# Ledger of designs, part 42: peptides against a protein of PDB entry 6NYY

Target 1, 212 residues: chain A of PDB entry 6NYY
Amino acid sequence: KHFEQAIERVIGGLEKKTQVLQPEEKKTVAYHEAGHAVAGWYLEHADPLLKVSIIPRGKGLGYAQYLPKEQYLYTKEQLLDRMCMTLGGRVSEEIFFGRITTGAQDDLRKVTQSAYAQIVQFGMNEKVGQISFDLPRQGDMVLEKPYSEATARLIDDEVRILINDAYKRTVALLTEKKADVEKVALLLLEKEVLDKNDMVELLGPRPFAEKS
Target 2, 212 residues: chain A of PDB entry 6NYY as posed
Amino acid sequence: KHFEQAIERVIGGLEKKTQVLQPEEKKTVAYHQAGHAVAGWYLEHADPLLKVSIIPRGKGLGYAQYLPKEQYLYTKEQLLDRMCMTLGGRVSEEIFFGRITTGAQDDLRKVTQSAYAQIVQFGMNEKVGQISFDLPRQGDMVLEKPYSEATARLIDDEVRILINDAYKRTVALLTEKKADVEKVALLLLEKEVLDKNDMVELLGPRPFAEKS

## One batch from the design tools (peptide; aimed at target 1 H32 G60 T102 D107)

Design b2_p22_7_s3 (made by RFdiffusion4, then SolubleMPNN; from b2_p22_7, 10 letters changed)
Fold by OpenDDE base, seed 3:
Structure b2_p22_7_s3 (fold): chain B 212 residues (1-212), chain A 22 residues (1-22)
Amino acid sequence: as target 1 above (212 residues)
Amino acid sequence: MTAAEPDEKEFQELLEKYLDKP
């Protein structure tokens, strides 16, 4: 209890009791976070879910917390599953509401950064090839790109393809698990916070053995 | 899920171009 609360304060920040979400917004947040939670539950290479919450904290309207693994090497498959988990919120909104909101901005940013890193830093794309260059940091002068405008267009196209593949994979998964997303969302609207045990009770044990 | 700041809307729209609806 005290240790979990301390971790929650460090990761989630202080609960701002002052942001009263409208019922429709709270519903959107619940389905968004349920999308992340369910995607993370059924993706082999996703980090294990610890907690999911729809209680606003700082700029966060809701969040899913995962057990971080001390991992120094990532496979292409692991990065794809992490992208799918990150897209789970946006995809859930699309499946349940037929509309998207601004609430996925940070998720889209993370997915975009991951896709660019895979293609231009890790050499994980066959068309672009075994290249590695640093992405400009915010505030760095745009150094002359060490590649042609044609290569820049190819990179942008392959980034879009990779993100769309992750999106389609997430749509397929959350469509298959649609009833589970709804169960999690409804329980979030009731309890506001779910832990791993609530998820096990609701969905059964995670189908992937926790690497102890 | 996060609350977007108004200045971040343009950035979000730019990122959303990579997510083609199936």
Scores: peptide ipSAE 0.137, ipTM 0.581, DockQ to the pose 0.585
OpenDDE base, seeds 1, 2, 4, 5: peptide ipSAE 0.131, 0.124, 0.124, 0.022; ipTM 0.482, 0.476, 0.551, 0.459

Design b2_p22_7_s4 (made by RFdiffusion4, then SolubleMPNN; from b2_p22_7, 11 letters changed)
Fold by OpenDDE base, seed 4:
Structure b2_p22_7_s4 (fold): chain B 212 residues (1-212), chain A 22 residues (1-22)
Amino acid sequence: as target 1 above (212 residues)
Amino acid sequence: MTALNPDEEEFNEMLAKYLDKP
């Protein structure tokens, strides 16, 4: 309880009880957050879901909270599943509404940043190679990229490939689990907040053992 | 929106600033 509330304050900020979502906006947020929740539920290396909310907090219209693993080292597979989970909201909006909102654009930005980090910082791409470039610190003049224009283009292409792979994986998963996304979204519209127990009651036990 | 760890959000913000550089 106290620990969860502390994490909620750090991640979600203070509840802005004054933001009234329109019914259609609330519906969009519910399906968006349901997409994140269901993707995280059925992806092995995703963090376990703690809470999903469609109550606006800070700058967000809804959020999914996950139990942070005390993990400082991520595999490529773990980062891919995290990317898929992050795309879950966008993919849900596409499946159910045929449209993408600004919230889904922010998730795409996060995925793009993660993909870039994997390729440029972590050396996780075979074509680019085991290179690691330090990101310029805040306040440093825009130093020229420490790599050629040809390498920059290669990085951009490999980032797009990685994002597209994560996107396709997420589309496949949420299409298969479309009925589960609908169930979670409808329950969110009713309760506004779901916990792990609500998800277990709705979807059954998470198919992956929580690595403690 | 997925709640990113604060450290990951900061990292992602740094990356965004790097990517947005011409």
Scores: peptide ipSAE 0.017, ipTM 0.521, DockQ to the pose 0.123
OpenDDE base, seeds 1, 2, 3, 5: peptide ipSAE 0.008, 0.018, 0.016, 0.018; ipTM 0.477, 0.496, 0.456, 0.488; seeds 2, 5 fail the geometry check

Design b2_p22_8 (made by RFdiffusion4)
Pose (drawn by RFdiffusion4):
Structure b2_p22_8 (pose): chain A 212 residues (1-212), chain P 22 residues (1-22)
Amino acid sequence: as target 2 above (212 residues)
Amino acid sequence: EQYEIISEIFPASAFTGTSLEP
């Protein structure tokens, strides 16, 4: 047990128990984190989930703890199910509320960087072609693009097609599973954390083979 | 190389941001 609190502390950050939220804020954060939990539960190539919390941990209001699959060959489908898991947060607080918050900002920086990487850096696109470029990092102040402007116009169009196909795939997921998202977040308001076991108590066994 | 890129983008965590303004 003392080891599992260390794995979580290194990955997650400091866990602020006293930084309380408003009752209308905890209601939003729970529906946001349940989106991550349920969409990560029903997708095939998404990571197995360890723990979902609504307690503030580091630069965040909620926290999700995943077990990333150690694999060296990501396919096109294995990257879409990661994206559809990450976008699940905004989708759940949009189905239930209608209002969308600024809390999905870091959920959208991962979607954006995992779309440029498929198109620009890997060869996962038809329109751009099988062309690889050295994509700048965050600490790399980019001087000039290694390609034209009409190509940059072609890239940012395809990123919009890619994320809005990941968005629609997840809206079609958390409406079919709309009631299961509400089951999860109502326990998150009661018990501020959920292990894997009490998600099996809610949702039954996960319907995919998972290696632990 | 592909593993290192993707693991950097998708760490073993997910966070809700610190603001809830509409």

Design b2_p22_8_s1 (made by RFdiffusion4, then SolubleMPNN; from b2_p22_8, 8 letters changed)
Fold by OpenDDE base, seed 1:
Structure b2_p22_8_s1 (fold): chain B 212 residues (1-212), chain A 22 residues (1-22)
Amino acid sequence: as target 1 above (212 residues)
Amino acid sequence: SQYEVVREIFPAVARIGTSLEV
């Protein structure tokens, strides 16, 4: 309890009791967060879910909170599942509402950053090859790229392919688990906050052994 | 390092969710 509250304060900031979402927006948030939660539940290399909430905090209208494992090496498969989990909210919105919102902005930023890192820093793309360049930091005017414009275009194309593949994988997963997403979303609308135990009660135990 | 890059994107306590339009 105290540890969770401390983490919530650090990550979530103060509950903005003053931001009353419209019912339709709250529904969107619930399904968005349910998408994250369910994607993380059924992806082998996703981080363990700690909490999912639709109570607005700081700049977030809702959140799914995960506890990443302490690891120094990441596989391509692990990074892909993290991308899929991160796309879960956007995908859920598409599946349930046939529309997408601005709510996924930060998620898409993370996915984009991860995709670029995989391709240009980790050499995880076959077409781009075994290269590693530093990504420009925020505010650095990259005057000269260490690669040609043709390579830049290739990188951009392969980033889109990687993100689209992650997106399609997430769509397939959450379509298969659509009923579970709805169960989580409906329970979120009722309780506003769910923990791991609530998820176990609702969905059963996570199918992947939590490697401690 | 790869660890630092990944941790920057996915911090020790990852929060993903619905963001306010900024």
Scores: peptide ipSAE 0.239, ipTM 0.832, DockQ to the pose 0.427
OpenDDE base, seeds 2, 3, 4, 5: peptide ipSAE 0.064, 0.235, 0.229, 0.236; ipTM 0.626, 0.779, 0.778, 0.823; seeds 2, 3, 5 fail the geometry check

Design b2_p22_8_s2 (made by RFdiffusion4, then SolubleMPNN; from b2_p22_8, 9 letters changed)
Fold by OpenDDE base, seed 5:
Formats: sequence, structure tokens, C-alpha cells
Structure b2_p22_8_s2 (fold): chain B 212 residues (1-212), chain A 22 residues (1-22)
Amino acid sequence: as target 1 above (212 residues)
Amino acid sequence: DQYEIVREIFPAVSRIGLSLEV
């Protein structure tokens, strides 16, 4: 208990005991986190879930902890699954509530960054081609784009296509697994924190062999 | 470094639901 709390403080920040989420907000967070958890469970190239929490910490209303593999090279398919897992929260909100919240802002930022990186840094888009440009870092002078405005428009279009494809894939997955999302969300509302063992009990073993 | 970029985008710990400090 004390050791877990210490790790959680390091990872999540101080538990804001003072942020009493309204029941509806807590429900939204639970289903959001359940969406991430279930998407990650059923996506081959997603990192395995270690822990998921709906206890507010720092600026976050919840968090998920994953066990990343030591991997240095990523395929397009692997990055897509990561994008889908990241969209799992937003998609869950849409499926269960018919509305979306601001809770997915950071997720959408990550997905956007990943999509741009794939297209303009990793050359993973056939229409844009085998190009690699440095993305402006936060705080870098927006140097003139090393490509034309036509190329910029093409990049923007292909980014949207990639994100939309990831979104549709996530919608299909979580719609199929809707009952599993519900189970996880309800258990989160009860326990506030779930681990891998809870997920195995609820959903069965993850269908992908853990590369030991 | 592609590894650094991916790790920066997809950290091992994801925080969900930033409270809009209004």
C-alpha cells in the first residue's frame, strides 16, 4: 500500500483528494479509461496495461500505466494500434454517452503528433512520399516549411485521413467489445483502480502472447 | 531519433482528462 502510493505519487502526482468529481464526471472518466484499457487489450501492437485509475491526480482525472516493450523500430501498423488505443477514451465516450468531452484533448494531441510524424518524418505515407523533415519543436522559430503550400495541404489532408482511419478502427473495435468496456467501467467505478489481474478476471487473458 | 519521437508521443503513463482549470 505505502509503496504503491509512493509510485503513484511519482507517476501521477499528488492525489488531489479535494477534487470531488461529480458522479456524472466520474462516470465519464471511468468509461473513458475503460475505452483505453479495452482498446489496448485487444490491439496486438498496443502496450500491455499494468494499471488504470480514475482517482484524480495532479491535472489528470485518471491515468493508465502500460508496460512498454524495449522497441527501437516501429512499423506503420504498430503506430496505428497505438493511435487507436489513444483514441479509445474519446470513442468510448461517444459510444456510451453520445457526446464527447474535453477529456480527450491530450489524447488527440498525441494522435495528431503521431500522424504528422508518420507522414513528414518517417515517410510512411505513399502520397506524400519518402520525405523526412524535422517537425518544429515547441519554441523553435517556425522556419519556412521546406516544402510548397501544395505539399503542406497534402500533408494536412493525409494526416486527417490517417487519424480518421484510426478513429474508425477504434469505433469498430469498441463497438464489438462494448460489453467489455461496460464491465471495466463499472468495476472502475467500484474499485477506482484496476490492475492487469482485474482485467484478466473480467476479460480473460489478453489474446496476444506476451513476448516474454 | 525515431525511438525518442515515439516515446515522447506515447509515454508509458498516460494521464487522461485534464481538468480545465477554468
Scores: peptide ipSAE 0.274, ipTM 0.799, DockQ to the pose 0.534
OpenDDE base, seeds 1, 2, 3, 4: peptide ipSAE 0.262, 0.253, 0.259, 0.264; ipTM 0.789, 0.791, 0.791, 0.792; seeds 1, 2 fail the geometry check

Design b2_p22_8_s3 (made by RFdiffusion4, then SolubleMPNN; from b2_p22_8, 8 letters changed)
Fold by OpenDDE base, seed 5:
Structure b2_p22_8_s3 (fold): chain B 212 residues (1-212), chain A 22 residues (1-22)
Amino acid sequence: as target 1 above (212 residues)
Amino acid sequence: SQYEIVREIFPAVSRIGTSLEV
């Protein structure tokens, strides 16, 4: 208990015991997190979930911890699965509540960043082509784009297509696994924290062989 | 590096929820 709390403090920050989420908000968070967890469970190239919590900490209403693989090269397919897992929370909210919340802002930012990186840094889009430009870092002067406005529009369009494809894939997955999302969400509401063992107990072994 | 970009985008720890510091 004490050791776990210490780890949680390091990972999630200080527990804000004072932030009592309304039951409906807590439910939303649970289903949001369950969406991430289940998407990650059934996507081959997603990082395995280690821990998920709906206890508010620091600036977050919950957190998920993953076990990243030591991987230095990423395929387009692998990045897509990561995008889908990242969209799992938003998609879960849509499926279960028919509404979306601001809770997915950071997820959408990550997905957006990933999509742009794939297209303009990694050259992974056939229409845009084999190009690689440094994305302006936060705080860098918006240097003049090294490409035309037409190319900029093309990039924006292809980013939207990529994100929409990831979203649709995630919707299909979590719709198929809707009962599993429900199970995870309900258990989260009960325990507030789940680990990999809880997920195995609920869903069975992850269908992808852990590459030893 | 490409690895650093991906790791920056997809960290091992993800926090969910808007900072209610609206």
Scores: peptide ipSAE 0.313, ipTM 0.813, DockQ to the pose 0.492
OpenDDE base, seeds 1, 2, 3, 4: peptide ipSAE 0.311, 0.306, 0.313, 0.307; ipTM 0.812, 0.812, 0.809, 0.806

Design b2_p22_8_s4 (made by RFdiffusion4, then SolubleMPNN; from b2_p22_8, 9 letters changed)
Fold by OpenDDE base, seed 5:
Structure b2_p22_8_s4 (fold): chain B 212 residues (1-212), chain A 22 residues (1-22)
Amino acid sequence: as target 1 above (212 residues)
Amino acid sequence: SMYETVSEIFPAYSRIGTSLEV
């Protein structure tokens, strides 16, 4: 109990008991987090879900917590599934509400960073090619890019294509699993916190063998 | 921060959630 609380504080920050969300906002958070949870459940290379919560903590109104596998090498397919899982909240909002909120800002930042890293650091794009450039660190003077403006435009175009492909994949997945997203969201509104066992009871066992 | 590794972009204890930061 104390160890789990310590991990939750590190990941989520302190519980903000004073933030009373309006029912409509709480509903939005529940479906957003359900989108993350269900996307992670049905993507082979996504990390296994540990906990999903709609209790506000730190800088978040809700969160999905995953147990990462110790991996040093990542494939394009693994990175794509991680992007899709990260887009699950935004996609869920679009599917269920026909509108999107600012709640996905951090998710989109991570997806953007991953897409750029794949293209300019890992050489994972055929059009850009087998290149590896250091991404500017936050606070580093934007030094002159080591590539031409034409290359910069190509990178930007390919980043957008990659993110859009991940988005479309996530839309297809969560549309197929729409009933499961709804089940998770409704149970979140009731319990506020779900663990792996709750997800198994609700959705059945995860279709991918957990590599222990 | 330079995301030099996948772990920096997707840290082990990744909290994916609804952001309050506007």
Scores: peptide ipSAE 0.178, ipTM 0.753, DockQ to the pose 0.352
OpenDDE base, seeds 1, 2, 3, 4: peptide ipSAE 0.174, 0.164, 0.160, 0.162; ipTM 0.766, 0.764, 0.755, 0.759

## One batch from the design tools (peptide; aimed at target 1 H36 G60)

Design b2_p23_1 (made by RFdiffusion4)
Pose (drawn by RFdiffusion4):
Structure b2_p23_1 (pose): chain A 212 residues (1-212), chain P 23 residues (1-23)
Amino acid sequence: as target 2 above (212 residues)
Amino acid sequence: HFHSHSNHNVQLTLDDLNEVEAE
């Protein structure tokens, strides 16, 4: 047990128990984290889940703890299911509320950087072609693009097509599973954390083979 | 105020994608 609190502390950050939220904020954060939980539960190539919390941890109001699959060859479908898990947060607080918040900002930076990487860096696109470029990092102040402007126009169009296909795939997921999202978040308001075991108590066994 | 509603370790950062290959 003392080891599992260390794995979480290194990955997650400091865990602020006293930084309370308003009752209308905890209702939002729970619906946001349930979106990460349920979409990560029903998708095939998404990571197995360890723990979901609504307690503020570091630069965040909620926290999700995943077990990333150690694999060296991501396919096209294995990257869409990691995108559809990340976008699941905004989708759940949009189905239930209608209002969208600024809390999904770091969820959208991971979706954007995992779309440029498929199109520009890998060869996962038809319109751009099988062309690889050295994509700049965050600490790399980009001087000029290694391709034209019409190509940049072609790239940012395809990123929009890619994320809005990941968006619609998750809206079609958390409406079919709308009631299961509400089951999860109502326990998150009661019990501020959920292990894997009490998610099996809610949702049954996960319907995919998972290696632990 | 502006706050993030999530914090997690899903490997979608560009640094993590540089450590893998595509099929």

Design b2_p23_1_s1 (made by RFdiffusion4, then SolubleMPNN; from b2_p23_1, 15 letters changed)
Fold by OpenDDE base, seed 2:
Formats: C-alpha cells, sequence, structure tokens
Structure b2_p23_1_s1 (fold): chain B 212 residues (1-212), chain A 23 residues (1-23)
C-alpha cells in the first residue's frame, strides 16, 4: 500500500481529494481511462496495466499506471502500440460520446512527440528516409531546420499519417472491445480504482504473456 | 489550466524517447 501510493505520487502527483468531478465529467474520465486500460490490455507491445484510476491526481483527472519494462530498444511496432494505448482515452470518448474533450491533450502531445521522434530521430519512415535530427526541445527556438522545407512538409505529412494510422488502429480495437471498455468504465465508476486483478476478473487474463 | 484526464507512465515523451534506441 505505501509503496503503491509512493509510485502513484510520483506518477500522478498528489491526490486532489477536494476536486469533485461532476457526474458527467467523472463518466467521461472513466470511459477515457477505460480506453487506455483496454487498449493496453489488448495491445501486444503495451506495458502491462497495474492500475487505473479516476481519482484526480496532480494535473490529471485520472490515470493508468503500467509496469515499465526495462527496455532500451524499441521497435516501430512497439512504439505504435504505445501510441495506440495513449490514444485509447480519446478514442473511447469518441466511441461512447461522439465528442472530443481537452482531457486528451497530453495524450495527443505524447503521440505527436512519439510520431515525430519515430520519423525524424529514429528514421522509421521510408518516405522520409533514414534520417536523424534533433527535435527542438520545449522552449528552443528553432532557428534553422537541418532539412529543406520540402522535407519539413514531408515529415509533417508522414507524422499525420502515422498518428492517423495509430488512431484508426485504436478505433478498430476499441470498437471491437467496446463492451470491455464499457465494463471497465462502469467498474471504474463504482470502485474509482482498478488494479490488474480487477481487470483479469472483468476481462479475463491478458492475451499476451507478461514479459517478466 | 491544462486539464488532462490521464496521467500515465508510458514512455512516450521526447525525454523518454531520447533514451530509446531503434532496433
Amino acid sequence: as target 1 above (212 residues)
Amino acid sequence: MEVNYSVDNVPLSLEDLDKVQFL
């Protein structure tokens, strides 16, 4: 318990016990987090889910906690699944509510950053080619791009394609697993916090062997 | 105030990716 709370504090910050979500907002968060959880559950290269919560912490209204793998090398497939998992919240909202909320802003940022990194840093895009450029850090004024404007446009296009592909993949997955997303969301609304065991009870064992 | 629904520990940030190597 204490160790879990410590990890939760590190990940999510301080629990905002005073922040009372409106029922509709809480519902949105529940389905959002359920989207992450279910996407992570059914994506092979996603990290195993440890906990999912709709209790506001720090800057978040909810969170999904995963067991990080000690991995230094990532494949394109792994990064894609991670992107899909990250998009799970937004996609869930779309599937269930048909609307977009600001709640996925950080997720979209992460996905965007990942996509750019894949294309510009890791050379994972065939059209852009085997290039590796430093991405501007937050606050860095990009004075000169190390590539042409044509390349910049190509990068932007390919980033969009990659994100859209991840999005479509996530939509397909969560549409297939829509009932599972709903089950998780409803249980979240009841318990506010779910652990791996709750997920197993609800969804069955994760289809993928947890790489120990 | 950035309202985010989810705070995950998935290493998708640039900072996290900077430590990642392509295989």
Scores: peptide ipSAE 0.022, ipTM 0.605, DockQ to the pose 0.787
OpenDDE base, seeds 1, 3, 4, 5: peptide ipSAE 0.017, 0.019, 0.016, 0.011; ipTM 0.560, 0.528, 0.551, 0.542; seeds 1, 3 fail the geometry check

Design b2_p23_1_s2 (made by RFdiffusion4, then SolubleMPNN; from b2_p23_1, 15 letters changed)
Fold by OpenDDE base, seed 4:
Structure b2_p23_1_s2 (fold): chain B 212 residues (1-212), chain A 23 residues (1-23)
Amino acid sequence: as target 1 above (212 residues)
Amino acid sequence: MDKNYSTDNVPLSLEDLDKVQLL
């Protein structure tokens, strides 16, 4: 209990008990977080789910907490699954509501950053090639790009392709698992917080062996 | 009232990377 609360404070900040979500907002958050949770459950290289909550904390309306693996090296496939998990909330909203909310803005930023990093830092794109350069930091005046405008356009195109591939993969997964997303969302609306055991009871054991 | 939530256009262009917080 105390240890979990400490981790929650580090990741999500203090619970804003004063922020009462409207019922429709709460429903949106529940399906959003259910999308993350279910995507993470059925993607091999996603981090194991620890907790999912629709209780607002800090700047977030909901969150999913995962146990990070002590992993320093990632494959392209691992990064793709992480992107899909990150897109899970947005895709869930689209599947269930046919609309897009601002709730996924941070997720989209993370996916975009990951896609650029894969292409321009990790050399994971065949068309762009084995290049590695530092991405500009926030506030750095990008004076001169170490590559041509043609290369910049190629990078942008390949980023779009990568994100679209991750999006399509997530749509396929959550469409297949639509009933599971709904079960998780409905249970979130009842309990507001779910742990790994709740997910096991609802969905069965995660299909991937936890690498001990 | 369908609150038109603004869809941020993703992906950001390489020119917009200065707006992306690197994780």
Scores: peptide ipSAE 0.013, ipTM 0.485, DockQ to the pose 0.083
OpenDDE base, seeds 1, 2, 3, 5: peptide ipSAE 0.018, 0.015, 0.017, 0.008; ipTM 0.510, 0.491, 0.498, 0.449; seeds 1, 2, 3 fail the geometry check

Design b2_p23_1_s3 (made by RFdiffusion4, then SolubleMPNN; from b2_p23_1, 15 letters changed)
Fold by OpenDDE base, seed 1:
Structure b2_p23_1_s3 (fold): chain B 212 residues (1-212), chain A 23 residues (1-23)
Amino acid sequence: as target 1 above (212 residues)
Amino acid sequence: MEKNYINDNVPLSLEDLDKVQLA
C-alpha cells in the first residue's frame, strides 16, 4: 500500500482533492479511462493494466496505470497496440457521447510522437523505407530536414495513415467491447479506482497470457 | 523494478487554448 502510493505519487503526481469535477465531466473521464482500460485488456501487445482511476492527479483528470514488460526492443505490432490503447479514451468518448473533448490532447500527442518515430526513426514504414532521422528536439535549431519536401509530405501522409489505422482498430475493438467499456465506466463512477482484480471480476481474466 | 507508466487524461488548459487561438 505505502509503496504503491509512493510510486503513484511519483508518476502521477499528488491527488488533487480540491479539484471537483462536475458530474458530466466525471462521467466523461470515467468513460475515457474505461476506454483505455478495456482497449489495453483486449489488445495482445498492450501493457498489463495495474490501475485505473478517475481521481484527478497533477494535470490529469483521470488515468490508467500500466506495467510495461521489461523489453529493449519493440515490434511494430506492439507499438500499434500501444497506440490503440492510447486512443482508447478518445474512441470511448466518441462511441458513448458522440463528441470529442480536449481531454485526449496528451494521448494524441503521444500517438503522434509514436507514429513519427516509427516512420522516421525506426524505419517501420515500407513507403518511406529504411530510414532513420533524428527528430528535432524541442529547442534544437530547426536543422534543415535531411530529406526533400516530397519525402516530408510522404512522411506526413504515412503518419496520418498509421494513426488512422490505429484509430479504426480501436473503434472496432471498443465497439465490439462496448458493453465492457460501459461496465468499467459505471464501476469507476462508483469506486473511482479500479485495480486488476476488479477488472478480472468484471470482465474475466485477460485473454492474453501475461508473458512473465 | 519495472517502471510503470500512467496514461493520463490531460485536458488543454485555458492558457494553451489561448495560445492556439492567437497563432
Scores: peptide ipSAE 0.148, ipTM 0.652, DockQ to the pose 0.068
OpenDDE base, seeds 2, 3, 4, 5: peptide ipSAE 0.026, 0.012, 0.031, 0.043; ipTM 0.650, 0.499, 0.642, 0.530; seeds 2, 5 fail the geometry check

Design b2_p23_1_s4 (made by RFdiffusion4, then SolubleMPNN; from b2_p23_1, 15 letters changed)
Fold by OpenDDE base, seed 3:
Formats: C-alpha cells, structure tokens, sequence
Structure b2_p23_1_s4 (fold): chain B 212 residues (1-212), chain A 23 residues (1-23)
C-alpha cells in the first residue's frame, strides 16, 4: 500500500480532487483512458498495465500506468506498438464520439518524437536509409541540418506515413475491441480507478505471456 | 541559406503549461 502510493505520487503527482470535470468531460476522459488501456492490453510489445484512472493528477485528467520493462534495445515492432498504445486515447475518442479533443496533445507529441527518432536517429526507414542524426533538443539552435532540403521533406513525409500507419493500426485494433473499450470506460465511470485484476476480470487474461 | 531552425519551444509559459491538461 505505502509503496504503491509512493510510486503513484512520483509518477502522477497529487490527486487534484478540486478539479471537478463536467459529466461529458468525465465521459471523454473515461473513453480516452479506456482506449489506452485496451490498446496496451492487446498489443504484444506494449508494457503491462498496472492501473488506469480517471481521477485528475497533476497535468493529467486521467492516466494509464504501466510497468516498464528494463529494456535497453527496442525493435521497430516494439516502437510501433508503443505508438499505437499512445494513440489509443485519441482513437477511442474518434470511434465513440466522432470528434477529437485537445486531451491527446501530450500523446501526439510523444508519438511525433518517437516517429522522428525512428527515422532520423535509428535508421528504421528504408526510404530515408541507414542514417543517424541527432535530433535538436528543446532550446538548441540548429544552424545547419546535416541533410538537404529534399531529405528534410522526405523525412517529414515518412514521419507522417509512420504516424498514420500507427493510427490506422490502432483504429483497426480498437474497432475490433470496441466492446472491450466500452466495458472498461463504463467501469471507469463507476469505479474511477481500475487495476490489473479488474482488467483481467473484465477482459480475461492478457493474451501475451509476461516476459519476466 | 542557413535555416536557423530555432526550435523555439514555444515556451508554453509556465502559465500555459499549468493550464494544459492531458489525458
């Protein structure tokens, strides 16, 4: 109990019980978080879900907490699944509400950063090729790009393609699992917080063996 | 032509960062 609370405090900050969301906003949060949770549940290379909550904490209106594996090397497939999991909230909003909100801003930022890293740092794109450049950090003035404007355009195009592919994959997954997303969302609206056991009871065991 | 890409982190002012809530 105390250890879990300490971890939650470090990751999520203090619960802001003072932030009362309107019922429609709370519903949006529930379906968004359910999208993350369900995507992570059914993606092999996603981290195991520990907790999902629609109680606002810090800068988040809700969150899904995962147990990261100690891993130093990531495959292209693993990075794709992580992108899909990260897009799960936005995709859920689209599927259930036919609208998108500003809530996915941090998710989109993370996905964008991952896509650029895959293409320009890790050489994971065939069209761009086996190249590796340092990405500008926030506040770094990049005076000269180590590549041509044509290459810059190619990178931008391939980033969009990669993100769109991840998005489409997530849409396909969450459309297939739409009933599961709804179950999780409805239970979140009732309980506000779900753990791994709640998810197992609701969805069955995660279909992937937890690599210890 | 030196394209100074100022990755201006549009510094979300600390105020803007505090106002933005994520899901």
Amino acid sequence: as target 1 above (212 residues)
Amino acid sequence: MERNYIVDNVPLTLEDLDKVKFL
Scores: peptide ipSAE 0.059, ipTM 0.531, DockQ to the pose 0.034
OpenDDE base, seeds 1, 2, 4, 5: peptide ipSAE 0.019, 0.025, 0.023, 0.032; ipTM 0.594, 0.615, 0.561, 0.516; seeds 1, 2, 5 fail the geometry check

Design b2_p23_2 (made by RFdiffusion4)
Pose (drawn by RFdiffusion4):
Structure b2_p23_2 (pose): chain A 212 residues (1-212), chain P 23 residues (1-23)
Amino acid sequence: as target 2 above (212 residues)
Amino acid sequence: LKTGTTLEDANFEEELEEEIEEA
């Protein structure tokens, strides 16, 4: 047990128990984190989940703890299911509320960087072709693009097609599983954390083979 | 995965366009 609190502390950050939220904020954060939980539950190639919390941890209001699969060859489908898990947060608080918040900002930075990487860096696109470029990092102040402007216009069009296909795939997921999202978040308002076991108590066993 | 630190009003298309521009 003392080891599992260390794995979480290094990955997650400091856990602020006293930084309380408003009742209308905890209702939002719970629906946001349930989106990450349920979409990560029903997708095949998404990571196995460990723990979902609505307690503020670091630069965040909620926190989700995943077990990333140690694999060296990501396929096209294995990256879409990671995107459809990340976008699940905005989708759940849009289905239930209609209002979208600024809390999905770091969820969108990961979707954007995982779209440029498929198109520009890998060869996961047809329109751009099988061309690889050295994509700049965050600490790399980019001087000039290693390709034309019409190519940049071609890239940013395909990123929009890619994310909005990941968006629609997840809207079609958390409406079919709309009631299960509500089951998860209502326990998150009661019990501020959910292990894997009490998600099996809610949703049954996960319908995919998972190696632990 | 985490939730950001604020819960202000937002728009998805505008945020996507801002993140593409910054990238």

Design b2_p23_2_s1 (made by RFdiffusion4, then SolubleMPNN; from b2_p23_2, 11 letters changed)
Fold by OpenDDE base, seed 2:
Structure b2_p23_2_s1 (fold): chain B 212 residues (1-212), chain A 23 residues (1-23)
Amino acid sequence: as target 1 above (212 residues)
Amino acid sequence: MKIGLSLEEADFEEMLDKLIAEA
């Protein structure tokens, strides 16, 4: 308990218990977080879920916490599943509400960054090829791109394709698991915080063995 | 109000940064 709370404080910041979300906002958060949680649950290469919360912390309205893996090497499949998991919130909102919110901005940023990294840093795209370029960090002088405008356009196109593929995969998954997303969301609205055991009770055991 | 519905995963950014730094 104390250790979990300490980790939660470090990761999520202090709970803003004083931040009263409107019921509709809380519902949106619950379904959003349920989307992340369920996507992560049914994606083989996603990290195992530890906790999902709709209690606002710091600047976040909710979160899904996953067990960090001490991993230095990531496969394309792992990165894809991570992208799908990251898109789970947005996709859940679309499925259940038919609308998108600004809540997924950080998720989209992460997905975008991952997609670019895969294509231009890790050489994971066949069309772009086995190239590796440094991505400008925020605040770095945009060094002249070491590649042509044609290559830049190709990169942008392939990034979009990758993100769209991840999105479609997530839509397919969460559509199939729509009832599970709803179960998680409803239980979140009741309990505000779910752990792995709650997820097992709701969904059954995760279909993929936790790689210890 | 940055409605950050953040996957507070262990900082995907940190993971990416580690991948970038080790790459």
Scores: peptide ipSAE 0.030, ipTM 0.581, DockQ to the pose 0.112
OpenDDE base, seeds 1, 3, 4, 5: peptide ipSAE 0.026, 0.021, 0.023, 0.022; ipTM 0.666, 0.506, 0.635, 0.625; seeds 4, 5 fail the geometry check

